Peptides against a protein of PDB entry 6B4J. Designs and how they scored, part 225

Target 1, 315 residues: chain A of PDB entry 6B4J
Amino acid sequence: DITMQWYQQLQDASMQCVLTFEGLTNSKDSQAKKIKMDLQKAATIPVSQISTIAGSKLKEIFDKIHSLLSGKPVQSGGRSVSVTLNPQGLDFVQYKLAEKFVKQGEEEVASHHEAAFPIAVVASGIWELHPRVGDLILAHLHKKCPYSVPFYPTFKEGMALEDYQRMLGYQVKDSKVEQQDNFLKRMSGMIRLYAAIIQLRWPYGNRQEIHPHGLNHGWRWLAQILNMEPLSDVTATLLFDFLEVCGNALMKQYQVQFWKMLILIKEDYFPRIEAITSSGQMGSFIRLKQFLEKCLQHKDIPVPKGFLTSSFWRS

## One batch from the design tools (peptide; made by RFdiffusion4, then SolubleMPNN)

Design b1_p27_1_s1 (from b1_p27_1, 17 letters changed)
Fold by OpenDDE base, seed 4:
Structure b1_p27_1_s1 (fold): chain B 315 residues (1-315), chain A 27 residues (1-27)
Amino acid sequence: as target 1 above (315 residues)
Amino acid sequence: SERAAQEAREQAEVEKMIEELDEKLAK
């Protein structure tokens, strides 16, 4: 399976990256520990500062991240920090930066859906300039949310139930599995972030370049989902999340083909979702239903709330 | 162009399908 090969390749690359900077992470030297902490802060703090407030601030954050990845010194926590402080510094920063982007999907976007767009446009722009960061974003995303690939992890003989639950994306702490609502909330945030990344380009980059992971991957994702059996509650939730965020962009890009697919979703796939939906899961189902019906009725998918406008970039 | 004509036909087909769906929903 080509999809599983791609998944595995990204996971392998991520694992190799971790091995590359193991010397930095496992060092007992006080100076190395200090460098590690400074690099980790320099990689993650700018991402946490991303907000919907102003385009100018977003540009400053982008420039800071890009400068760090380019080997230039940046100010972090009142100190000058550079990836050149350690030979493994760049690999470490790329990994931690990618991890942080996915974490913002998992946490910030999960709680505030509009946050997807400013985070995604920075991630997309950084990915364009630093492809390795993009691959690591995918690796982290796929590991935390296999539905972003998409694939459904299978239970294997001899597997512990907790390990299977973790493979499905659940958090398991002290032998307690995460509540379904919290799980879906986190998955929704990550899918929304992904759906935003594939459609957004950094406006100050070279626009003549092809998007490193563009809308064609959104089309692929939808096609793959439709070729899979729906999962109870999960499919209805994530399909809605994806279409709400990138449906307008897909409509503009694929036009007639998009509408054919949307009709197929409504007529053929939606009944299959209904058939596996319990009475306690009707919320996600109804939300998807209403969205599909509205879009088909109006022959339009609305621009998602929080989409970055020209006025945002002038602020 | 032949391509433009084909795209127009495909668009008309999709519009017809959407209209048929709307009629089913109004029922």
Scores: peptide ipSAE 0.020, ipTM 0.531, DockQ to the pose 0.045
Fold by OpenDDE base, seed 5:
Structure b1_p27_1_s1 (fold): chain B 315 residues (1-315), chain A 27 residues (1-27)
Amino acid sequence: as target 1 above (315 residues)
Amino acid sequence: SERAAQEAREQAEVEKMIEELDEKLAK
């Protein structure tokens, strides 16, 4: 399976990256520890400052991240910080930056869906200039949310139940598995972030270049989901999240083909989702149903709430 | 480049998946 090969390649690259900066991570030297902490803060704090308030602030954040990745000194916590302070500094920063983008999907977007767009446009712009950061974003995303690949992890002989639950994306603490609602909320945030990344381009970049991970990957994702058996509650939830965020963009790009896909979902895939939906899970199913029925009736997919407008970039 | 080859494979996979979906819709 080409999809699984791609998944494994990204995971291997991510693991190799971790091994590369292990010397920085495991150093007992006081100066190395200080550099590590400064680099970690420089990589992650700007991402946490991303907001829907003003385009000018978003540009400042982007420029700071790009400067850091380019080997330029940046101000962080009142100090000048550069990846050149350690030979492993760049690899470490790229990894931690990518991890932080995915974490913002898992936490911020999960709680505030509109936050997907400003985070995604920065991530897309950084990915365009720094492809390795993009690959690491995918690796982190795929590991936390296998449904973003998409695939459903399988239980293997000799595997502990807790390890299987973690592979499915659940958090397991003190032998207690995460509640389904919290799990779905985190998965939703990551899928929404991904759906935003694949459609957004940084407006101050070279827009003549091809998107590094564009809408073709969104089409692939939909096709793969529809070729899989639905998973109880998960499929209805994430399919809605994905279509709400990038359905308008997919409609504009693929036109008639997209509408054929939407009809297939309604006529063929809905009954399969319904058959595995319990009475307690009808909320996610009904939400997806109502969305699709409305879109088919109006022959339009609405622009998602929080989509960045020209007025945002002038602020 | 290896990346270009990977992108071409991914595109071919997408096209195949679309064709398979079209066949399902025609039934």
Scores: peptide ipSAE 0.024, ipTM 0.594, DockQ to the pose 0.511
Fold by OpenDDE base, seed 3:
Structure b1_p27_1_s1 (fold): chain B 315 residues (1-315), chain A 27 residues (1-27)
Amino acid sequence: as target 1 above (315 residues)
Amino acid sequence: SERAAQEAREQAEVEKMIEELDEKLAK
């Protein structure tokens, strides 16, 4: 399966990256520890500062991240920080930056869906200039949310139940598995972030270049989901999240083909979701139903709430 | 490069999935 090969290659690249900067992360030297902490802060703080407030502030954040990745010194925590402070500094920063983007999906976007767009446009723009960061974003995303690939992890003989639950994307702490609602909330945030990334381009880049991970991957994701058996509650939730965020963009790009797919979802795939939906899971099912019916009735998918407009970039 | 070969495989997979979906929807 080519999809699983792609998944594994990204995971292998991520693991190799971790091994590359192991000297920096495991160092007992006080100066190396200081450099590590400074680089970690420089990589992650700007991402945490992303907001819907002003386009000018978003540009400042982007420029700071790009400068750091380009080997230029940046101010962080009152100090001048550069990836050149350690031979493993660039690899470490790329990894931590990518990890932080995905964390903003599972935390910030999970709680505030509109936050997907400013985070995604920065991530897309950085990915365009720094492809390795993009690969690491995918690796982190796929590991935390296998449904973003998509695939459903399988239980293997001899596997501990907790390890299987972690593979499914659940957090397990002190032998307690995460509550289903919290799990779905985090998965929703990550899928919404991904759906935003694949449709957005940084407006100050070279727009003539092809998107590094564009809407064709959104089409692939939908095609793959439709070729899989639905998973109870998960499929209804994430399919809704994906279509709400990028459905308008897919409609504009694929036109008649998109509508044919949406009809197929409603007529062929949705009954399969219904058949596995319990009374306690009706919320996600009803949301998807209402969304599909509304879109088909109006022959339109609305622009998602929080979509960045020209007025945002002038602020 | 190995990376370029990987990107080509990923692109070919996406194209195949689109084609398969189009064929399914054309029936």
Scores: peptide ipSAE 0.024, ipTM 0.599, DockQ to the pose 0.322
Fold by OpenDDE base, seed 2:
Structure b1_p27_1_s1 (fold): chain B 315 residues (1-315), chain A 27 residues (1-27)
Amino acid sequence: as target 1 above (315 residues)
Amino acid sequence: SERAAQEAREQAEVEKMIEELDEKLAK
């Protein structure tokens, strides 16, 4: 399976990245520990500062991240920090930055769906300039949300139930599995972030270049989901999240082909979702139903709430 | 252009499919 090969390649690259900076992360030297902490803060704090407030502030954050990844010194916590402070500094920063972007999907976007857009446009712009960060974003995303690939992890003989639950993306702490609502909330945030990344380009970059991970991957994602058996509650939730965020962009890009796909979803795939939906899961099902019916009726998919406008970039 | 005519035909086909689906859902 080409999809599973791609998944595995990204995971292998991520693991190799971790191995390359183990010297920095495992060092007992006080200076190395200080450098590690400074680099970690420099990589993660700017991402946490991303907001919907002003385009000018977003540009400053982008420039700071790009400067750090380019080996330039940046101010962080009142200190000058550079990836050149340690031979493993760049690999470490790229990994931690990518991890933080995915974490913002998991936490911030999960709670505030509109936050997907400013985070995604920065991530997309950084990915364009730093492809390795993009690969690491995918690796982190795929590991936390296998549905972003998409694939459904299978239980293997001899596997512990907790390990299987973790593979499915559940958090398991003290032998307690995460509640389904919290799980779906986190998965939704990550899917929404992904759906935003594949459609957004940094407006101050070279627009003539091809998007490093564009809408063609969104089309692929939909095709793969439709070729899979639906999962109870999960499929209805994530399909809605994906279409709400990137459906308008897919409609504009693929036009007639997109509408044929949407009709296929409503006519052929949606009944399969219905067949596995319990009475307690009707919320996600009804939400998807209403969305599909409205879009087909109006022959339009609305621009998602929180989409970045020209006025945002002038602020 | 031939391309514009083809796009118009494809759009009309999708519209027909949507109408047929609406009729099916209304029953």
Scores: peptide ipSAE 0.022, ipTM 0.546, DockQ to the pose 0.046

Design b1_p27_1_s2 (from b1_p27_1, 15 letters changed)
Fold by OpenDDE base, seed 4:
Structure b1_p27_1_s2 (fold): chain B 315 residues (1-315), chain A 27 residues (1-27)
Amino acid sequence: as target 1 above (315 residues)
Amino acid sequence: SERLAQQEQEQKEVEELEEELEKKLAE
């Protein structure tokens, strides 16, 4: 399976990255520990500062991240920090930055859906300039949310139930599995972030270049989801999240083909979702149904709430 | 080279899935 090969290649690249900077992470030297902490803060704090407040502030954050990845010194915690402080500094920063972007999907976007857009536009712009960060974003995303690939992890003989639950994206702590609502909330945030990344371009980059991971991957994702059996609650939730965020962009790009797909979802795929939906899970199903019915009736997909406008960039 | 190969593979996968989707939509 080509999709599984791609998944595995990204995971392998991520693992190799971790091995590359293991010397920095496992060092007992006080200076190395300090450098590690400074680099980690320099990589992650700017991402946590991303907000919908002003385009100018978003540009400052982008420039800071780009400068750090370019080997330039940046101010972090009142100190000058550079990836050149350690031979493994760049790999470590790229990994931690990518991890932080996905974590913002998992946490911030999960709680505030509109936060997807400013995070995604920075991630997209950084990915364009630093492709390895993009690959690591995918690796982190795929590991935390296999539905972003998409694939459904299977239980293997001899596997512990907890390990299977973790493969499905659940958090398991002290032999307690995460509640389904919290799980779906985190998965939703990551899918929404992904759906935003594939459609957004950094406005101060070379817009003539091809998006490093563009809307074609959104089309691929939908095609693959529709070729898979639906999962209870998960499919209805994430399909809604995806279409709400990138449906307008897909409509503009694929036009008639997009509408044919939407009809296929409504007429052919919905019965399959409904057949596996319990009475307690009808909320996600109803939400998807209402969204699709509204879109088909109006022959339009609304621009998602929080989409960055020209006025934002003039701010 | 590895990245180019990955991008080519991803592009091929997208094209294959698009074709599969088009076949389903034509039925």
Scores: peptide ipSAE 0.027, ipTM 0.572, DockQ to the pose 0.352; fails the geometry check
Fold by OpenDDE base, seed 3:
Structure b1_p27_1_s2 (fold): chain B 315 residues (1-315), chain A 27 residues (1-27)
Amino acid sequence: as target 1 above (315 residues)
Amino acid sequence: SERLAQQEQEQKEVEELEEELEKKLAE
């Protein structure tokens, strides 16, 4: 399975990255610890500052992240910080930055769906300039949300139930599994972020270049989802999230093919979702149904709420 | 570069999936 090979390659690359900076992370030296903390803050704070407020502020954040990744000194926490402070500094920063982007999907976008767009446009722009960060974003995303690959993890013989639950993307703390609603909320946030990344380009970059992970990956994702057996509640939820965020972009890109896919979802895939949907899970199913019916009826997919406009970039 | 080759391979795989989807939708 090519998709699973890609998944594994990204996970391996992420693991190798962790190994490359283990000296920095495991150091008992006080100076190394300080550098680690400064680098971690420099990598993560700008991402946490991303907001829907102004395009100018977003540009400042982008420039700061790019400067850091380029080996330039940046101001963080009142200090000058550079990845050159440690030989493993760049790898560490790239990893932590990528992790933070995915975490913003998991937390911020999960709670505020509109936040997907400003986060995604920065992530896309950084990915264009720093492809390794993009690969690490995918690795983190895939690990936390296997449905973003997509695949459904399988229980293996001898596996602990908790480990299986974690593989499915559930948080397990003190032998307590996360509630389904919280799980789906986090997965939704990550899928929405991903759906935003694949359609957005940084407006101040070289627009002549191909998107490093563009809408073709969205098309691939849909194709893979449709080729899989639906998972109860999960498939209906995430398919809706994905289409709500990037359906308009996919419609514009793929036109007739996109509409054929929506028809296929409605006619062939929906009965399969319905067959596995319990009465308590009908909410996600109904939401997806209503969305598709509305889109097919109007022959249009609305621009998602929070989509960045020209006015945003002039602010 | 190995990276370019990987990107080209990934792109090819996506194109193949797009074609497969198109075939299914044409059926």
Scores: peptide ipSAE 0.029, ipTM 0.549, DockQ to the pose 0.353; fails the geometry check
Fold by OpenDDE base, seed 2:
Structure b1_p27_1_s2 (fold): chain B 315 residues (1-315), chain A 27 residues (1-27)
Amino acid sequence: as target 1 above (315 residues)
Amino acid sequence: SERLAQQEQEQKEVEELEEELEKKLAE
């Protein structure tokens, strides 16, 4: 399976990255520990500062992240920090930055869906300039949300139930599995972030270049989902999240082909979702139904709430 | 292990700082 090969390749690259900076992370030296902490803060704090407030502030954050990744000194916590402070500093920062972008999907976007767009445009712009960060974003995303690949992890003989639950993306702490609503909320946030990344370009970059991970991956994702058996509650939830965020962009890009796909979803795939939907899961099902019916009736997919406008970039 | 405890503490310090920044941005 080409999709599984790609998944595994990204996971292997991520693992290799971790091994590369292990000397920094495992050092008992006080100076190395300080450098690690400073680099971690420098990589993650700017991402946490991403907001919908002003385009100018977003540009400052982008420039700071790009400067850090370019080996330039940046101010963080009142200190001058550079990836050149340690030979493994760049690999560490790239990994932690990518991890933080995915974490913002998992946490911030999960709670505030409109936050997907400013986070995604920064992530997309950084990915254009730093392809390795993009690969690491995918690796982190795929590991936390296998549905972003998409694939459904299978239970293997001899596997512990907890390990299977973790592979499915559930958090398991003290032998307690995460509640389904919290799980779906986190998965939704990550899918929404991904759906935003694949459609957004940093406005101050070279727009003549091809998007490093563009809408063609969104089309691939939909095709792959439709070729899979639906999962109870999960498929209805994430398909809605994906279409709400990137459906308008897909409609504009693929036109007639997109509408054929949407009809296929409504007429063929939706009944398969219905067949596995319990009475307690009708919320996600009804939401998807209403969305599909509205879009087909109006022959339009609305622009998602929180989409960045020209007025945002002028502020 | 002392190492795990240190990594957890380092992660906690980063998270606390991020939360403080998020609070300031919400105000």
Scores: peptide ipSAE 0.000, ipTM 0.301, DockQ to the pose 0.013; fails the geometry check
Fold by OpenDDE base, seed 1:
Structure b1_p27_1_s2 (fold): chain B 315 residues (1-315), chain A 27 residues (1-27)
Amino acid sequence: as target 1 above (315 residues)
Amino acid sequence: SERLAQQEQEQKEVEELEEELEKKLAE
């Protein structure tokens, strides 16, 4: 299967990256530990500073991340930090940066949906200049949210229940599985971030180049979801999240084909979702239904709340 | 191995259905 091969290739690349910088990670040397911590902070702090406040601030953050990835020294925690401080520094920074972008989906976007757009535009712009960071973003995203591939992990004989729950994307701490509402909230944040990445381009980059992971992947994702059996509560939730964030962009790109897909969702796929939806899970189903009915009635998908405007980039 | 093969088969069916969906959407 091409999708699972792609998934596995990305996971293998991520694993190879971890092995490459293992020497830096496992070093007992005090100087190596200091370098590791400085590099980790330099990679992750700028991402945590991304906000909806001003376009000029996003540009500063972008330039700092790009400079770090380009081997230039950057100021972090009052120190000059460079990936050249260790032979494994670049691989480590790329991995930690990608991990942090996905973590912002899991945490920040999960709590504040509008945060998807400023995070995504920086991630997209960095991906355009640093393709390996993009592959690592996908690897981290796919591992935390298999529904972003999409696929549904299966229970294997002899597998511990906790390991299966982790494969499904649940957090398991002290033999306690995460509550379904918290799980769905985190998955929603990651899907919303992904849906924003595939449609956004860094406005100060070379616009003549093709988007490194564009709307065609959004179309593929929808097609694959529709061909899978729906999963209770998960499918209705994530399909809504995806369409709310990138439905307007998909409508503009695919036009008539997009509307045919929405009709197919309403007429053919909804009954399948309904058949697996319990009375206690009707909230996500009703929300998706109301969204699709509204879009079909108005023959329009609204621009998502938090979409970056020209005024944002002038601030 | 058998479960990987089943997953590969299910995924092949998904790809075939994606192609069919794309064809239906293109019509």
Scores: peptide ipSAE 0.032, ipTM 0.479, DockQ to the pose 0.065; fails the geometry check

